# Ledger of designs, part 251: peptides against a protein of PDB entry 4GMN

Target 1, 375 residues: chain A of PDB entry 4GMN
Amino acid sequence: RYANITLLALVTLASIGTDFQETLVKGNQGSRESPISAADEEWNGFDDADGDAMDVDQKSSSGEDQEEDYEEIDVKEDDEDDDDDSITSEMQADMERVVGADGTDDGDLEDLPTLRELIQTAVPQLIRLSNLPIDSDESLTIQSHALSALNNISWTISCLEFANGENANIHNAWYPTAKKIWRKTILPILEADSADLKLATQVTSLAWAVARVLHGETPTDGNPHRKFISLYHSSKQQAGGNSNSIEEPEDPFQGLGVKCIGVVGSLAHDPAPIEVNREVGVFLVTLLRQSNNVPPAEIVEALNQLFDIYGDEELACDKEVFWKDGFLKHLEEFLPKMRTLTKGIDKRTQPELRTRADEALLNLGRFVQYKKKHA

## One batch from the design tools (peptide; made by RFdiffusion4, then SolubleMPNN)

Design b2_p25_4_s1 (from b2_p25_4, 15 letters changed)
Fold by OpenDDE base, seed 5:
Structure b2_p25_4_s1 (fold): chain B 375 residues (1-375), chain A 25 residues (1-25)
Amino acid sequence: as target 1 above (375 residues)
Amino acid sequence: MSEAERQFYRRVYELTQKRIDEKLA
């Protein structure tokens, strides 16, 4: 009886987290893309106004109009308006305020009652549930649901803009809670060194969501970046051996490898210790060098993380790691490989992976050009 | 979700929290 009520509450909290995420994605008019795609914000660092419009004379190759009469299969989208009316009017109003709010500096969430209750009331209980002694399959199920709820809430909050002091009230309320999730949920699970790949995937997803907000301010105690790098390598060794295929997620970006890259990339941002940044940067550049044996989605994520970490030349990591360790040369040498990799992705079978690979290739070309101007 | 379901889930959450606190005490 108690467990069923706990599970129902956890499922409800996980749903609330998803509903908030969908509302944020809809409110951000631009990206129809998956909640993970909101992390693929175009690296806007090229505000260099020298618009030398290279007139790429797109010679109109008059390709003959073979009107292949594609019969519009009128797939009646049965708009099953699954009115997943799960979004409360209060939650929607809170998300509309979050998207529109000039960040007041006060960590006061008076105007965001649902979000306040999630951060202040729900999350502390989810942390407690994730730390229960695992003595039964029921306790393991409760932990899994608590991690799922924490994941969805943390991902939702990580989709908010904070860089320009936007949503400062939410950031200030979330920041101590995010550190608590890291120290009380993520670190203990990573230290238990469980062979449970499902649990490892859940905690890594949560760690990525938390690290997307905390960045280099994520607690470095016990060198968590090395644990995630180790987990990355261990996951690759297991996939080769046991035919208990944990079905590779249908979405290539939901893989444990991608999640590990996302975590360690986020951990390496300023103000991370230069040694942490170096170890992560070397790991990411090593993936590019070994790209023939790395899934394309992991290469895309590794590139995006490298752009975010080393996009700012004013940061200490640019001089002390990027230039000092010769990363530009490795990125330049990778450009022709990335072009080949991207062209090898079938647009019909993997449209999202192809789009993200085309973008990452474009950004790699731009990033290499930028770094050459600033050399 | 109906308002009645929301109020139910809120009460379920509060009762769950209370019982979690009772188990962790």
Scores: peptide ipSAE 0.015, ipTM 0.430, DockQ to the pose 0.019
Fold by OpenDDE base, seed 3:
Structure b2_p25_4_s1 (fold): chain B 375 residues (1-375), chain A 25 residues (1-25)
Amino acid sequence: as target 1 above (375 residues)
Amino acid sequence: MSEAERQFYRRVYELTQKRIDEKLA
């Protein structure tokens, strides 16, 4: 009886978090930013204003107007005005406060009672449920659902802007909880060294969502970046042997390889230890060197992570890792390979992968030019 | 946060609250 109620609660919380991602995605489909594409901000390298605009004379080739008569399919708008005005005035006020809360540094979330209850009440229970002894298939199911709920909540929070002190109250409330998820849920599962690829995928997805907020402030205890790099390599060895058993996710960006890259990339950001940054940077650059055997989505993610980690020349990792280990040469040598890879992606069958690869190729060109100018 | 993200947080809250209330009833 209690287990069924707990399972139903977890399925509910996971569904809420899934609904969360889907509507963030739908809402951002009006703006080109998928929540996974918050890392796909076009890395506009520093606009050095002095670029002489070479007037490329676009010769307007007048192509002929073939008037193909598109038959107006009269889709009757059934105006079912179901005014589900279920937007309570309280929820509207809370949303206006999330937007209008200027930088009150107080992580108290006093004006965000729902988010406060998710962070302060729900997440601690989910952490507890994810740490239950696995003694039955029921306990394993509870853990899986607890991880799914934590994943969805963590991903949702990771889609908020925290740059320039935006959402500082949410960040400050989430930060200690994110560290608790890392230490109490993620690390123990990674230390158990389970051969369960489903569990590994769930914990890696959660780890990425958490690391997207904590970045280089993610707890370094037990060198988690090495565990995720090891998991990446182990996943590739298993996929090469038993091609039949892991349903490759329909979305190439939901693969365990992409998730591992996203985690380790996020872990390598400043203020990560230079040794951690170096090991991750070498891993990412090695993927580019070995790109013939790497899925395109993993290459796109590895590039984006490299841009984010090494985009700032003021960071210690720029001098101590990027320049010292000669990463620019590897990026420059990869440029023609990336062009070939991107052109090989069919726009009709894989439109998203092609778009992200075109963006990553553009950004790689800009990044290489930027780094050459600042050498 | 986009307007769509806001509408979304709201819908999540409503669904959460409704499902909590349905379980506490």
Scores: peptide ipSAE 0.016, ipTM 0.459, DockQ to the pose 0.025
Fold by OpenDDE base, seed 4:
Structure b2_p25_4_s1 (fold): chain B 375 residues (1-375), chain A 25 residues (1-25)
Amino acid sequence: as target 1 above (375 residues)
Amino acid sequence: MSEAERQFYRRVYELTQKRIDEKLA
């Protein structure tokens, strides 16, 4: 009974997070930036297969024919086109405010009651539920659903513009909560060193969403970038050995490898410690050098992360890592390989991957030219 | 179950119920 209520609550919170994301994507479709496809983890319902058919004996009690005259309540089918907008009017109003408002810098969410309740009320409980002792399949299921709900909420918030002080109220409200998710949910799961690739994928997805907001201000305790780099390498070793169906996600950008790259890339942004930036930068550049054995989606993500990390010449990482470690040479040497890789992607079977690879190739050419001009 | 947990589950229940009521309307 309590488990089912908790599960329903988690599914509802995950759904609210998805609906918020869909609303943001619909609202942002006016702005040209490519929607980061959230993994629609369609919750395939529990097939309650164990219907033990207890033969409840049909005691044939012949109770009498009371003809209760069912008055035909002429339910006028008012064809109200219930556009079953899965989004509550309050959620819609919050999203319209998020898309339309010059955010105040006070961190107050008074004008965003649904988002406030998600951040202040739901997320702390989801963090708690994600930290339950795993002692049963039920506790594992609760953890998975809590991680899914945290993922959807965190991804939704990470899709908001925070550049130039935009949405500063949301940023300021989310920032301490994001750090709490990192410290209380992500780090403990990463430290448990579970062989569960599903859990690893969920926590890495959540970590990416959180790190997309926190960037280099993500807590560096325990060198999480090394854990994600290790997870990246471990995931490649497992995929090569057991032909067992880790169903490669239909979306090549939803792969654990891409998620690991996205996390470590985000962690390496200023003001990350230069050593963290270096280790991540070397990892990313090494993927480009080894590109013959790296999925195209991971190459695209690694390039995008390199552009974002090293795009600003005023940052200490430009001088101390990019130039000092000779990254420009590796990017220039990779340019012809990227052209070959991009041309090898079939536009018919993988149109998104091809589009993102064409963009990354274009950006690589521009980035190399930019850096050469500023050398 | 703490009082905070009860209030959380109540809020989620209220939101869920509102959403059910919106879908059943």
Scores: peptide ipSAE 0.019, ipTM 0.506, DockQ to the pose 0.019; fails the geometry check
Fold by OpenDDE base, seed 2:
Structure b2_p25_4_s1 (fold): chain B 375 residues (1-375), chain A 25 residues (1-25)
Amino acid sequence: as target 1 above (375 residues)
Amino acid sequence: MSEAERQFYRRVYELTQKRIDEKLA
C-alpha cells in the first residue's frame, strides 16, 4: 500500500518535471529562438567590436534547381484549439508578481510557490528514496522512479537561463539542493560501481542536469569526472561485446555516451580545478582524434563542450590547457573530418542529428578562426 | 525575464498545480 502511493507520487513528480520541461521548450519555440539545446547557440565568439564584415561573396553557383513540383498535400491541421482558458485570477496575480518582481537576489521563491515546494519539500524526499538500501525489486523500482523524478526536475531547472544573474532567486534556491543531489544521490550510486546500465544511464542523465547548473562548482570529491570517463569506456566495451541490444535510444543524443560527455564537459567548466579540466579536455580531444569509431552525436556533444569550456580566453584553462596542450591543432585537423562526418548524415532519416552536426561544424570553423586570431 | 520566460513559468505553475490537483482528487 505505501509503496504504491510512493510510486504514484514519484510518477507524479516525474510527470510534473516533464510537463515543466516541455513548457520551457514550447515557450521558447514561440519566440523564434531555436529550442534551448545549450548546444544550438551559434558560438559567435566574443564580440570583437572591430566590425570588418568581410563580405564573403558566396558566388552562387547556379545549380539548375529542377523544380520538382511537390504537390502541397494540404494537411489540414485540425487546430483543436483546446482553449483551456482557465487562467485563474490567482495565476494571473502570481504572474503579475513574477513580472513585477525586481530581481531580489535572495533565493526567495515566494513568487514561485510550486517550484519552492518542489525544491524544498519534494526533492529532499526524492533524494532519500533514491538513496535507500536496495533489498528488493520494490526498492529498486522506487529508486528508479525517484531518479526519474529528480532527473526531470533537475533538467527543467537546468534549462533556465542563469547567465548574467538571470533567475538568481531560482539559482540560489536550487544550488544547495543540486549539491545535495550530487553528494547524496549521484556519488553513492557512482561509488557502488554497479554493472546496471539502466541505473548508470539514469544517474548519468541526472548528473548532467545537475552539472549543467553547478559546472566547475560541482563537488570534486572522489574525482567524479574519472568515473564518468570510465563509464563512457565501459559502455563502449559492453556495446561491442554483448549483442544484448540494450535498445539504443532512438534519439542519438539520449545515448549514455553523449550523457557521459555532457557530464564531464560540464564538470570541466570554470572554476573546475585545472587538472580536472585537463583530463576532460584531453578526453574530448581524444574522441575527435578517434572520430572514425565515435558516434556522430557524441562528436557533436564533445565539440559543444569544447567550445563552452575553452570559449573564454580569460579563463585559466585557456592558457594552462588549451594552448599548452595544443588543442587548436587538433581542432583544425578535425575540421575536414567533421565536414565529411556531417555530409554523411542523411537529412531524411536523421534530421536533428544533421542539423546539430551542421551547427557544430559551423561553430568549429568559427572557433578555430577565433582561436587563431588570439594565438 | 523575457515575456516568454514569464509565460513559461506561469504555464509550468498551472500545469504543476493542475497535476497536483488531479492526483490529490
Scores: peptide ipSAE 0.016, ipTM 0.455, DockQ to the pose 0.027; fails the geometry check

Design b2_p25_4_s2 (from b2_p25_4, 19 letters changed)
Fold by OpenDDE base, seed 4:
Structure b2_p25_4_s2 (fold): chain B 375 residues (1-375), chain A 25 residues (1-25)
Amino acid sequence: as target 1 above (375 residues)
Amino acid sequence: SSAAQREFERRQFELQQRRIDEKLA
């Protein structure tokens, strides 16, 4: 009885986290360019205003427009008004305010009561439930659902723009809670060193969502970046032995390897300790050097993390790690390999992976050129 | 990162689907 009520509540909180994300996406589509489009902004480097736009002469190869007459299948949207009352009018109003909020307020969520209750009331209970002693299948199920709900909430919040002081009120309210999730949920599970790959995947996804907001301000106690690097290597060793049992996620970007890269990349941002940055940077560059044995999605994520970490030349990590450890040479040597890798991805079977690999290849070229100008 | 967004969206879908399956079981 209590277990079923707890599970229903956890599933409900996980869905509220989903519905919040959907409402944020819908709200942003109505006002500003999708935060997805901002996250898909091609890394243009720093706009050095020297507009030598290399006219890449797109020779218009006149591919004959075979107008395949896609018959508009008039899919009658049967408006099944399934009044799934999951999104309360208050939740919708909060999300509309989040999308429209000029980040002027000092961390008060007075105008965001539903988000405030999620952060202040729900998340502390989810943290508690994620830390229950595992003594039964019911307790394991409760932990999994609590981690799922924490993941969804954390990911939703991590998709908000916090650059330039945007959403500062939400950032300031979330920041202490994100640190609490890290210290009370993520670290204890990582320290338990469980062979459970499902649990490892759940905690790594949550860790990525949290680290996408905290960046280099993520607590470095116990060197968690080394735990995620170790988890990356362990996951590869297990996949190599039991080819049959780990259903590779249908989406290449959902792999535990990608998630580990995303976490450690986020942890390495300024103001992370230079030694943490170095260990992560060396790990990422080593993946590029070993690219023949690395899934393409992990290469894409590793490149994006390298661009985000080492894009700013004013940061201490540029001089003390990027230049000092000779990363530019490794990126230059990787360019022809990345071109081959990207061309090897079938656009028909893996369109997303191909698009993101094409983008990462473009950004790698730009990044190498940028770094050569500032050498 | 759009991958992170897609990870989220997919995971949300998987959670919704499990919730449907749990309501039908």
Scores: peptide ipSAE 0.022, ipTM 0.601, DockQ to the pose 0.064; fails the geometry check
Fold by OpenDDE base, seed 3:
Structure b2_p25_4_s2 (fold): chain B 375 residues (1-375), chain A 25 residues (1-25)
Amino acid sequence: as target 1 above (375 residues)
Amino acid sequence: SSAAQREFERRQFELQQRRIDEKLA
């Protein structure tokens, strides 16, 4: 009884996180092309596999034709306009405020009551539920749903612009909570070293969403970047051996490999320790060197992470890692391979992957040209 | 940073962000 209520509440919180994100999308489409999150695609992993089609044996009992004159009760179809009231007026008002909020520096979410309750009330409970002792399949299910809800909320928030002091109130409210998710949810699961690739995928997605806001300020305790690099390699070794393909998500960008790259890339941003940055940078550049054995989506993500990490020449990692470790040469040598890779993607079957690869190729050319001018 | 760098960073940002939007859409 309590578990079913908890599961329903977790599903509802995950849905609210998704709906909140969709509302942010719709609200921002009326203003500038403000690009929003990868959160929604993970929730489709409820395999309704329990479509046990009970073959109700239609025992054709030839029951006799008693023409009971069912009086046609003219049920007026009251067109109940199913007002798609999925978005509460309060949630919509919060979204309009987030989209319209000139950077008021007040870290108080007083004007964003729905988002405040998500961060201050819901997330602490989700963290608690994700930390329950795993003693049953029911506790695993609760953990999975708590992780999904945390994922959707964290991704939604990670889609907000925080550059130039935009959404500073949301950033300031989220930042301590994001660190709490990292320390209390992500790290303990990563330390448990579970062979469960589903759990690893969920925690890695959540870690990416959290790390996209915290960047190099993500807690470095226990060298999490090495754990995600190890997870990346372990996932590739398992996929090559046992034909128990965890169904690679139909979206190539939802793969565990992409998520691992996204996490470690985000962890390597300034002000990350130079050695963390170096280890991640070497990992990413190594993927490009080994591109013949790397999925195109992972190459696209690895390129984008490299551009973000090493875009700014004023950062210590530019001198101490990018130039010192000779990354420009590897990027330049990869440029013709990227052209071949991108051209090999069918625009009809994989339009998104092709678009993202075309963009990453364009940016690689620009990045190499930029770095050559600043050499 | 040069104007070209800021345009690159802005485009990387706009691309990360569009990769985000395209996953929301």
Scores: peptide ipSAE 0.030, ipTM 0.595, DockQ to the pose 0.048; fails the geometry check
Fold by OpenDDE base, seed 1:
Structure b2_p25_4_s2 (fold): chain B 375 residues (1-375), chain A 25 residues (1-25)
Amino acid sequence: as target 1 above (375 residues)
Amino acid sequence: SSAAQREFERRQFELQQRRIDEKLA
């Protein structure tokens, strides 16, 4: 009884995290459909030019209208509008405020009551539930659902723009909570060295969502980047052995390998320690060198992470890692391989993977040209 | 990078949600 109520509450919190994202997404789409200001159509005047009416003879061919009586099969679409109207009016109002609010610097979520309760009340309970002693299948189930809810909330918040001081109130409220998730949920699970690839995938997804907000300010205690690199390599060794392949997720971007790359890439951003940045940068460049044995989606993610880490020449990692370790040469040598890889992806069977590979290839060319100009 | 990354991250989340919903159903 208590376990079922706890599970239902965790499912509901995971759903709230989903609905919150869907509403953020709908709100961001609506803001782009800001009507293009009808530019003042200057009414350029009636110039009366008299051009000759050529009499083209309309030949009257009487086509016989065969009224094919299409019996309108009244398919009663039973619109089972499963209006899973799970989006409460309060969640929608909070999302409209998140999308519309110019970032007031006050870390007070007074105007975002649902988000405030989610961060201040729900997340601390989810952290507690994710860190329960595992002594039963029920405790494993509770942990998995708590991780799912934390994942959804963390991903939703990580999809907000925080650049240039946007959403600073949400960032300031989330930042200490994100650090708590990292220290109290992610690190303890990573340190338990569980052979459970499902749990490893859940915690890695959560770690990516958290690290996308914290970046190089993610706690470096215990070298978590090395744990995720080790997890990446361990996941590849297990996939090669027994034909009880955990069905590779139908989406190539949902793989544990992609998630590991996303985490370590995010951890390597400024102001990460140069040693952490170097180890991650070398890992990512090594994936490009070994690209014949690496899934295309992992190559796309590794390239995007390299662009985001080393895109700014003013950062210490540009001089101390990118130039010092000769990364430009490896990226330039990878260009022809990336062209071959991208062309090998079928647009019909994998349209998304192809699109993202085409974009990553374009960006790789631009990035190499940029770095050559600033050498 | 930022727009394609945001679209990917959004889609990563949407696919994680569906997998959560499919496991809860």
Scores: peptide ipSAE 0.018, ipTM 0.578, DockQ to the pose 0.040; fails the geometry check
Fold by OpenDDE base, seed 5:
Structure b2_p25_4_s2 (fold): chain B 375 residues (1-375), chain A 25 residues (1-25)
Amino acid sequence: as target 1 above (375 residues)
Amino acid sequence: SSAAQREFERRQFELQQRRIDEKLA
């Protein structure tokens, strides 16, 4: 009885975390006239101040548009008005305020009571539940649901813009809680070194969500970047051996490898220690060098992380790692391989992966040109 | 990153699918 109520509460909190993100995404899409389709995230890490946009003459080779009549599969939106009673009117009002909130510097969430209760009341209980002694299948289930709820809340908050002091109140309220999740939930699970790939995937997902807010301010105790790099390599060794391995998620971006790359990339941002940045940067560049044996989605994520880490020339990691370790040469040598990789992705069967690879290829070209101009 | 957003969308879908499966069971 109490376990079922706890599980129901955890599922509800996980759902609240999801619904909150969907509304934040919709609200950010409503304020941004164009949904920043994931495809429209052009890497803007350099000031295009010098308007010598080389007109790459896109000679539109008019390839004959064979209008393959894609029959519009009239997906009848069965408007099953599933009254998803999961979103309270108070939560909706908080979400609307978060999307419209001109950042007040005060870490006070007085105007965001539902978000305040999630951060201050719910998350501390979820951390407690994720740290229960694992002695039964029930305790494993509770841990998994607590991790799912923490993940969804953490991902939702990580989708808020915190650049330029935006949402500073939410950032300031979340930051100590995010560090607590890292130290109390993520690190203990990583140290337990369980052979459970499901648990490893859940904790890595949560770690990525947390690290997307904390970046290089993520606690470096116990060198967590090395643990995620080790987990990446271990995941590759296991996938090759057991035919009954984890059903490769239908979405190539949901793989444990992608999540590991996302975590370590986020951990390597300034103000991360230069040695942490170097170890991550070398890992990411090594994936590009070995790209023939790396899933395309992991290459896309590794490129995006490299752009985000080394996009700012004013950062210490640009001089001390990017230039010093000769990363530009590796990126230049990878350009023709990336073109081949991207062209090898079938647009019909993997449209998303193709779009993300086309974007990453474009950004790689721009990034290499930028770095050559600033050499 | 869109992969991060999609992880969340996928988890939302998996949670919705579990709710559907739990309503059908």
Scores: peptide ipSAE 0.020, ipTM 0.589, DockQ to the pose 0.080

